# Peptides against a protein of PDB entry 3S8F, part 20

Target 1, 157 residues: chain A of PDB entry 3S8F
Amino acid sequence: VLTLFVAVPSLMTAFTVAASLEFAGRLRGGRGLFGWIRALPWDNPAFVAPVLGLLGFIPGGAGGIVNASFTLDYVVHNTAWVPGHFHLQVASLVTLTAMGSLYWLLPNLTGKPISDAQRRLGLAVVWLWFLGMMIMAVGLHWAGLLNVPRRAYIAQV
Target 2, 166 residues: chain B of PDB entry 3S8F
Amino acid sequence: DEHKAHKAILAYEKGWLAFSLAMLFVFIALIAYTLATHTAGVIPAGKLERVDPTTVRQEGPWADPAQAVVQTGPNQYTVYVLAFAFGYQPNPIEVPQGAEIVFKITSPDVIHGFHVEGTNINVEVLPGEVSTVRYTFKRPGEYRIICNQYCGLGHQNMFGTIVVKE

## One batch from the design tools (peptide; made by RFdiffusion4, then SolubleMPNN)

Design b1_p9_4_s4 (from b1_p9_4, 6 letters changed)
Fold by OpenDDE base, seed 4:
Structure b1_p9_4_s4 (fold): chain B 157 residues (1-157), chain C 166 residues (1-166), chain A 9 residues (1-9)
Amino acid sequence: as target 1 above (157 residues)
Amino acid sequence: as target 2 above (166 residues)
Amino acid sequence: VAPFLAMVA
């Protein structure tokens, strides 16, 4: 029960970030219920990467609640579900945030802006990474629900 | 301008926080629903039982693999299983079809896994702790035991077999 | 990729 209390500040943080994104999008001219999303700087890999990380983190966070639930954890514990969760939490959010941070940090440290080619390449990298991670994560979670064991190279589904 | 921005931020935060709270209840409801509709496969765990991993191989019910399967009733058995680097004892584990089997599993060395293919038996095995799992095999045949907790260089090859006889 | 596909198949 105490472990589940972590969900409260986590959700608060997540939705505070969402609120900040909405505000930013509206400041950039976005209107309506969803127009603010389109107004965000999707041409900047420093922005796109961490946002994609957050998108992957959402289902991962939901999975975290499942994993922290005693009765539900019985179903998923030490199955492929667990690495699926980790790939969303670490390999998606943390990794993409790191990638995005570099796209912001390096230009600032060097005083040189990234070239258009570098920007386009960066966008390709982060989107492909996200796509790959989503495929991997969905597969792992699905396999986990089918009771495929974690840390095993062979399993009868 | 600043006042307008702050007011807007506050409005958005209130909206998203309300949504957050709603989602929290949705998750709780989903958990409750799952528990209400999908509890048939849950194997209840027993009380925490401790053993000395340094002596478990020399004395007690785990010491002799030939005595590992104990009939406790007309259709009830207790099986004392050791998970070790890198295998299971006894191997194979022979049990009758349709009998209620109580597995008591422990380790003399490091943490292992005990995952039985074709079943929902999936427990961690800790040195000094006895894992208790109850299961009834409805179908005869061979069931492979897989270690799903990394336990060393031979982890990937650590398998056992449960043979269910008619 | 093949082992992954085999895992979920």
Scores: peptide ipSAE 0.015, ipTM 0.787, DockQ to the pose 0.028
Fold by OpenDDE base, seed 5:
Structure b1_p9_4_s4 (fold): chain B 157 residues (1-157), chain C 166 residues (1-166), chain A 9 residues (1-9)
Amino acid sequence: as target 1 above (157 residues)
Amino acid sequence: as target 2 above (166 residues)
Amino acid sequence: VAPFLAMVA
């Protein structure tokens, strides 16, 4: 019940953020149903990181609702599904947001913009992190559905 | 300019809210699909049964491992299992193939897990509470019990065995 | 085992 109460305002916030992104993209010249996405600053790791975090948070949020369901929780509880959910929420959204924040904060604190090399490296780090997290998350959720237990070093599958 | 921006923001918010509503139905459908395909493993919660963890080892049906398996009918058994640091009793648990087994599981010390490999049995065991699980083993052989809840230094080695006899 | 291998690949 508590999870569901939190889920509603979280969803509202998520879609509000999406609306803000669309507005920003359209201000940057994006047109059409999806053109605004391409117009967003994908060359800036300070932008890309938290956005990728948000994308990972979507399936994680859905998983949260699953975990809060009595009948569905019986299937997934204390399996590899649970750490899969946690890694999407913490290691994806929180961590990528923190990484993105650093790409914004440090240049502003020092008064020096990041070099082009640093920018490219930052983009590589953020995208590789996201890719790795998605692979791990899919694997953990899949393993969980196959009844692989959490907090155990062995499994039949 | 600010007024125009405000109107634009509202329009986009309305659009995304509409999308949100559509996605809600998608999520409901996905949940429904998951429920339909995974209902075989659902064990309904029964009445909460309480025990005193400080005396469960000395008194009651969990006190003697030799008397832990009780035949309650022609093809029905109740097994009183203790999960403790760090193991299970009785160990092994011997039950007949094809019989309906009611596991009554509790703990004298800390929270443990009771995960039986090859089955849908997966419950937490709390001191002071009795976990009840009903299962029928269709295949003879050995089934490993795994603790999937961290319970201390010996957690990783906490295993039990269920032996299903023909 | 297969899902685990997939997650670490």
Scores: peptide ipSAE 0.015, ipTM 0.767, DockQ to the pose 0.033; fails the geometry check
Fold by OpenDDE base, seed 1:
Structure b1_p9_4_s4 (fold): chain B 157 residues (1-157), chain C 166 residues (1-166), chain A 9 residues (1-9)
Amino acid sequence: as target 1 above (157 residues)
Amino acid sequence: as target 2 above (166 residues)
Amino acid sequence: VAPFLAMVA
């Protein structure tokens, strides 16, 4: 009856995470409406990776609402739009969260902290991954709106 | 100060939850607006129709490709299309320009796609079900049919053609 | 209301 009802708990969860980030940023000395963002540990790939994943998940979530809408799904179904959505959700959020988890978990389990070189490399990896995913996702969504089919190597456009 | 921290967390959470709810309504509003402004582009679909995929090749309107295009009225046609591994029949599908075409599409084997380039015709074809799509080709020429649902090893080569005649 | 119902169906 209400397919879009699924968006309620999803958004609640997402923005609760955002609330946690705000609190953390303020605890780290951030002030003002946006100053807390800068105060977050952007020098730690274990933090940056999942946050970038969340950022990619936002437009993906909006797309999920579109995909779940009967009439709008008729427009985007089985087009490149759908892979674009999936790559934001899986290849961005899930993958980056996994990367971030490893940056935290392995040093914790081994008792050996990551070197500065490893940290810098990790930051480069997650940022480049995010950038690549965003470029690909935008391209796929755009192609989908132009009615480029998924699961096909050719298209009119 | 645990109490102060707790109150701060609650305040932030309440704010973000309110924002979450607001965004939900924004998305719904945007979808509603899109539907209100783009209703003219929707291709009408028929009611759910069932067929036996095991006999659809032997009997019925899909059995003979030579009789697949049926004129149902002045400037109105019904085209009975089979999507199968790995192709379409009839192929090519020949229809007149400007005629109202009702495609009745089904499959004798597995799920296929029916995506017509240059149009908004894009449906999944399920064995045992008939997909009905109504469309009028305004421009003559060839329109390629693409299978956009994985259907096996030959999926990538599964194409058809609609020829629109003047 | 029909478009809205279709949207959430």
Scores: peptide ipSAE 0.014, ipTM 0.801, DockQ to the pose 0.035
Fold by OpenDDE base, seed 3:
Structure b1_p9_4_s4 (fold): chain B 157 residues (1-157), chain C 166 residues (1-166), chain A 9 residues (1-9)
Amino acid sequence: as target 1 above (157 residues)
Amino acid sequence: as target 2 above (166 residues)
Amino acid sequence: VAPFLAMVA
């Protein structure tokens, strides 16, 4: 019970961020249940990167609950499932947030706005990164369920 | 108006909070369902058993690899396995098909892994503790043991074999 | 309830 209670504040925090995004989208003219999503600045890599990170964090968080469950952890522990999990948490959320932060920080530090070409390149980078991370994460989780061990150069399957 | 904005934010937060709680219950329900329907073959945690890692190689049931496999019943065996840097003892482990095998695994040095391919046997082996795993091999053949816990420079080459005889 | 208890045990 105590272990699962950790999920409560985590979810509260995550969905508070989501609430902030909804508010921002509505301020930008978005309406309805989903219209606010479209109104968000998807043309800005500084925004897109951390949002994609959040999307990757959702299945990672679900996996966290699995990993914290005693009986279920027996199935996945020290398999490829584990690196799949933390690649969603670290290489997705943390890394993409860092990337997004840089896309905002560097122009502000230098006083030079990014060019349109740089902006488009930035968008390509973060989307490709996200796609690659999702493919890898799905593969690792799948391999883990097939009992592929972590920290081994060989596998049964 | 900041007050109006604050009120609006609060409303959105309440909605998302409700959604958050709902999702929490969904996750718990899914986990509960999984446990209820897919518990076959799951080995529950046993009682903590201790051993002295400094003497385990010298005396006791792990000391002689030739006596590592002990028949405890008509179709039941206990196998005393050492995981060490960098291998397993005995190697190979020979057991009969269809028998209930109780593995008693410990380490004389550092933490190792004991992952048997083709099975659900996957445990960490800690010095000073005995890991107990119960398994019945239904198919004859060779099963590879892999160390899936980093244990040093030779970790990647640390393998063992279980031979299941007809 | 039983599965839930098993999960947290």
Scores: peptide ipSAE 0.015, ipTM 0.789, DockQ to the pose 0.036

Design b1_p9_5_s1 (from b1_p9_5, 7 letters changed)
Fold by OpenDDE base, seed 4:
Structure b1_p9_5_s1 (fold): chain B 157 residues (1-157), chain C 166 residues (1-166), chain A 9 residues (1-9)
Amino acid sequence: as target 1 above (157 residues)
Amino acid sequence: as target 2 above (166 residues)
Amino acid sequence: MEEALANTV
């Protein structure tokens, strides 16, 4: 019960972040229901990386509710589902946030802006990382639902 | 100006909070739907049962693998299984097809997994606790037991076999 | 795969 109650403030926090993004996008000239998304600085890897992390975190968070469910956990526990969840929560959100933080932090610490080449490379890295993580995570969740065990190199499936 | 920005923030927050609440209900509904339509994968948890891991190999129902399979009824058996570094006892576990099998699983050493391929049997095995799983094998054959909880250097080689006989 | 799915869901 207490574990599921944590979902409430977590969702509130997530959607507060979303509200902040909407506000930022609208300040940058975005209009309409979705125009604010396009107005966000998608050319900056320091922005893109953590946002992609958040996008991966959404299904991960939903999975967190499943994993925390007493009854549903019987289905997914210690299957490939769990590593799938981890790769969304840690290897996507945390890792991409760290990457994004470096893209912001290093220029500020050195006083030197990143070059255009570095910026483009950074964008490529974070998008490719996100894509790879999403493919792997979907595969792991799917395998988990097919009862593939975690921490094992062999399965009948 | 600051006033306009503040009002805009509040409006967006209210909208997203409403959406948040809606999504919460969606998740609850999905959980309820899953439980209602996909109950075959849910194995009820047994009662909390404790055992002394330091003596479980020496005395009690887990001590003799030859006595591990106990008939408790006309078509009912209890199987006392040890998961240890690095294997299972008894191995193989021999049970009849179509019988209701109650597995009583514990560990004398560290935490292990008990995952039976081809089934929905998947439990953690903790020293000092007895895991109880009820299952009926409908098809004869060999079912591999896999440890899905890291237990040391030999973890990857920790396998057992359940042989279901006609 | 089919057998595993049938037993888990």
Scores: peptide ipSAE 0.017, ipTM 0.817, DockQ to the pose 0.047; fails the geometry check
Fold by OpenDDE base, seed 5:
Order: sequence, then C-alpha cells, then structure tokens
Structure b1_p9_5_s1 (fold): chain B 157 residues (1-157), chain C 166 residues (1-166), chain A 9 residues (1-9)
Amino acid sequence: as target 1 above (157 residues)
Amino acid sequence: as target 2 above (166 residues)
Amino acid sequence: MEEALANTV
C-alpha cells in the first residue's frame, strides 16, 4: 500500500525533473524534440552521474510497482528479481547521485577546481559504473523470472 | 524576465505531466495484461493460522515427523512441515504423484524460506504462523527445498527434499 | 543445538 501511495508523487517528481532538464537544455541552445538533450552538460560528471541514476531508476521504479502487487509478488518475491530491483534503486540512483554531489561539493568546499584529467576520469568512472550496474540488474531480473532464488548459491537453472 | 521563465517552465511541466500520466496508464495496463495472461501460477493466500513456536516441537501435528504426512482423502494429503535451523522435517517428504498436497509449514525458531525448485511454491515461514500451500506434483522425482530467507550460520546449507513417488 | 550444528555445513 505504501509503495503504491508513493509511486504517484515519485513519478510526478521524476517527470518534473525531466521538465527542468528540458528547460535547461533549451536555454543552452538545444532545439527540436530531442536536441535539448544533447545541449545538456554531458562533460560534467556532477551532471552526468545523477542523470544516469535517474535513467536507471526508470526500470527500477516500474519494478517497484510490480513488487508491490499482491499477485505478482508471488512470482518475484525472494528471487534474484528483488536484489536486481535494489541495485537499480540504491546502487544506481542513490549512489550515482551521491557521486555527482561529491563532484560538485568537494571543489566547492576546498575552493580548488577539478583538473581536466580529474574531470575525464570522473566521467569514465560514472559511465562504467552505470554500464556495469545495468548489466548486473538486467541479469538479476532475468534470473529472478527464471525462479533463481534470492540468498542462495545454487539454482535449478 | 522572471515571468517569461515561469511561463516557459509551466509549458514544459504540462507536457511532462501529460507524459507522466500516460506512462502511469501504460504501467497499469502492463500489470493488467500480466495478470490476465499469467494467473495460473498464482497461489492464493490461506487463512491466518497461528501456533505457539515454543511448543510446536513437543505437541501437535508437527511434533512427530513420522506422522507428518496425513492422508485426508483418496487423492489428498496434508503434510506438516517444520522449517528450523538448519533444515526441514520430515526429510525427505514422501508424497504420491498426482495427489493434491496441502503443506502446513511453520517454524520453531526463526524466519525461514520454503522454496521448492521446479514448482511455484515459494513462501516465507514465520514462527507463530502457519503457511498453507496447495500443490499437485505431476512428475515423479526429487524436488529440492531451498531456504531463501537468511536464518543464521547454516542458512546456505539448509536444504530439504520432496520425493514424489509413482 | 546438535541438530543445528549438524546441518550448518
């Protein structure tokens, strides 16, 4: 009940953030239906990290609704599906948001800007993290649908 | 300038809100579709039944593993199963092929899992509560029971076996 | 306790 209750506000918030991103992209010179996306500051790890977190949160959020379904829970509960969901929510959105926050916060606190090399390294870390997390999450969800149990080192499949 | 920005923001918000509502309906539709096409695998919840976990080993239908399998009809059995640290009893559980089996599962100690491979049986077992699951084994053979809820040091090795006889 | 130990490994 609680999950379904918070699902609606969460969706509204997510799409409001998307609206803000579109506005920002258009202010930066982006045009057309998708041109605003390219105009966003993809060279800044402080921006890229939380955005990638949001992208990973989309399937995670959908999965949250599934997990909250009484009938569908019989299929996915205590299978590899559940940790797949967790890794999308915590290890993707929360972690990437924290990483992005640090890329902004540390330079601000120290008064020292990050070097170009540090910026490039940050981008590499964030993208690789996202890629690895997506691979793992997809694998876990798939395994869960094949009835691979959670908290077990063995499976029939 | 602030007014212009506000107007622009509102326009984008309206668009994305419309999209959000559309996506909400899509998700609901997908759930509905899944329920409509995959209902055969759903096990209905039974009535809430409670037991005293401190005495369940000493008295009642779970106390004697040799009497755990009870024939309740010509092709119907009730099996009283204990999930404990760290195993299941009876073990093995012997049942006939094609019979309707009603599992009555409880725990004398901590929360355990009862996941039967090759079936849709997957329930948590709480001390003080009785989990009821109905299943008919169509194929003879051995089915492994796995604990999928962390229950202590021996959790990873907590297994049982159901033997389905022809 | 003995049963638990026997089923730990």
Scores: peptide ipSAE 0.022, ipTM 0.801, DockQ to the pose 0.038
Fold by OpenDDE base, seed 1:
Structure b1_p9_5_s1 (fold): chain B 157 residues (1-157), chain C 166 residues (1-166), chain A 9 residues (1-9)
Amino acid sequence: as target 1 above (157 residues)
Amino acid sequence: as target 2 above (166 residues)
Amino acid sequence: MEEALANTV
């Protein structure tokens, strides 16, 4: 019982961010149940990066609950499932948040706005990174369920 | 305007928090359901068994690889396995097909993994603790043991073999 | 199973 309560603060944080996104989208003219999503600034890599990180964090967080389950962890522990989880949590959320932060921070520190070319490149990088991470994460989780061990270069599947 | 915005934010936060809590319960329910429906194949954790890693090679059931496989019943065996830097003993482990095998695995040095390909045997092996795994090999042949816990420079080469005889 | 469930919950 107590183990899974660890998920509560994480979920609260995640959904508080989601609430902020909804509010921002509605302020930007978005209406309805989903219209606020489209109203968000998807042309800004400083925004897109951390949001994509959050999207990757959702299945990662669910996986965290699985990993924290005694019986379910028996199935996935020390398999490719675990690095799959890590790549969603660290390589996606943390890394993309850091990338997004840089896209915001550097222009503010230098006083120079990013060029349109830099903006487009940034968007490409962030989306490609996210896509690659999702492909890898799905593959690792799948392999883990097939009992592919982590920290091993060979596996019988 | 500020007051209106504040109220709106609170409403959204409350909604999302409610959703968060609901999802938590869903996950708990899913775990409970999984456990209830998939009881077979889960080996309950036994009582924690301790050993002295400094003497385990010298005395006791792990000391002699030739005596590592012990028949405990007509179709039951206990196998005392050491995972060490960098290998397993005995190697190979020879067991009969269809017999219930209880693996008692420990380490004299550092943490290792004990992952048997083609099986659901996958445990960490800690110095000072005995990992107990029960398994019945239904198919004869060779099963590779893989260390899936980093244990040093030779980790990548740390393999063992279980030979299941007809 | 009971112990496993107890440890999970």
Scores: peptide ipSAE 0.010, ipTM 0.822, DockQ to the pose 0.023; fails the geometry check
Fold by OpenDDE base, seed 2:
Structure b1_p9_5_s1 (fold): chain B 157 residues (1-157), chain C 166 residues (1-166), chain A 9 residues (1-9)
Amino acid sequence: as target 1 above (157 residues)
Amino acid sequence: as target 2 above (166 residues)
Amino acid sequence: MEEALANTV
């Protein structure tokens, strides 16, 4: 009940954030239908990390609706599908947002900007993290649809 | 100036909200597709039923594993299954090929899983509740039942077998 | 079904 109750407001919020990003990108000189995306500060891990988290949240959010479905839950419950969903929601969205927040918070608290080396390393970390999470999540969802069980060491697929 | 900015932001918000609405319908379609392709053969059956887990081993249809398989029609059976730490009863479960089988599963102790490999039968089994699943086995052979809900130290070894006879 | 829905978070 709670999942479906918050689904619509969550979607509205997510797309409002996207609208804010478009506005920001256009203010930064982006033009056209997609040019505003390139104009966003992709060189800043404090920006990139939470945005990647949001991208991972898209399939995760859809999966949340699936998991909350009375009929579909019979298909996916206690299969590898479930941890796949978790890794999108927690290990991607929450974790990447936390990582990004650190890149904003620490410089502000210390009054010292991050070095260029730290910035580049941060970008590498968050992109690699995202890539790894997407591979794992896709694999887990696929395995789940093939009826690979959760909390079992064996499967006959 | 402030008014112009607000108007511009509102326009973007409206556009993205429209896109959001469109995506909602896409998700609904994907859910419908998944239902159509992945739920065939397994149907939740019956209403929520309650039992006393403290007496289920002594009284009622789960008490005697030799009487667990009940023919309810010409090609219909009800199978009363206990999931317990750490196994299933009866074991093996013997049913005929092509018959409609209604599994009624409960637990005398803790929460377990009832996952039949090679099928879409996959339910949690709660003490005090009867899980009901309807399925028809089209292929003869042995189907392994696995527990996919952690239930204790022996969880990983908790298996059962369904034998489908020709 | 109602109980199941109530317990679905």
Scores: peptide ipSAE 0.013, ipTM 0.791, DockQ to the pose 0.029

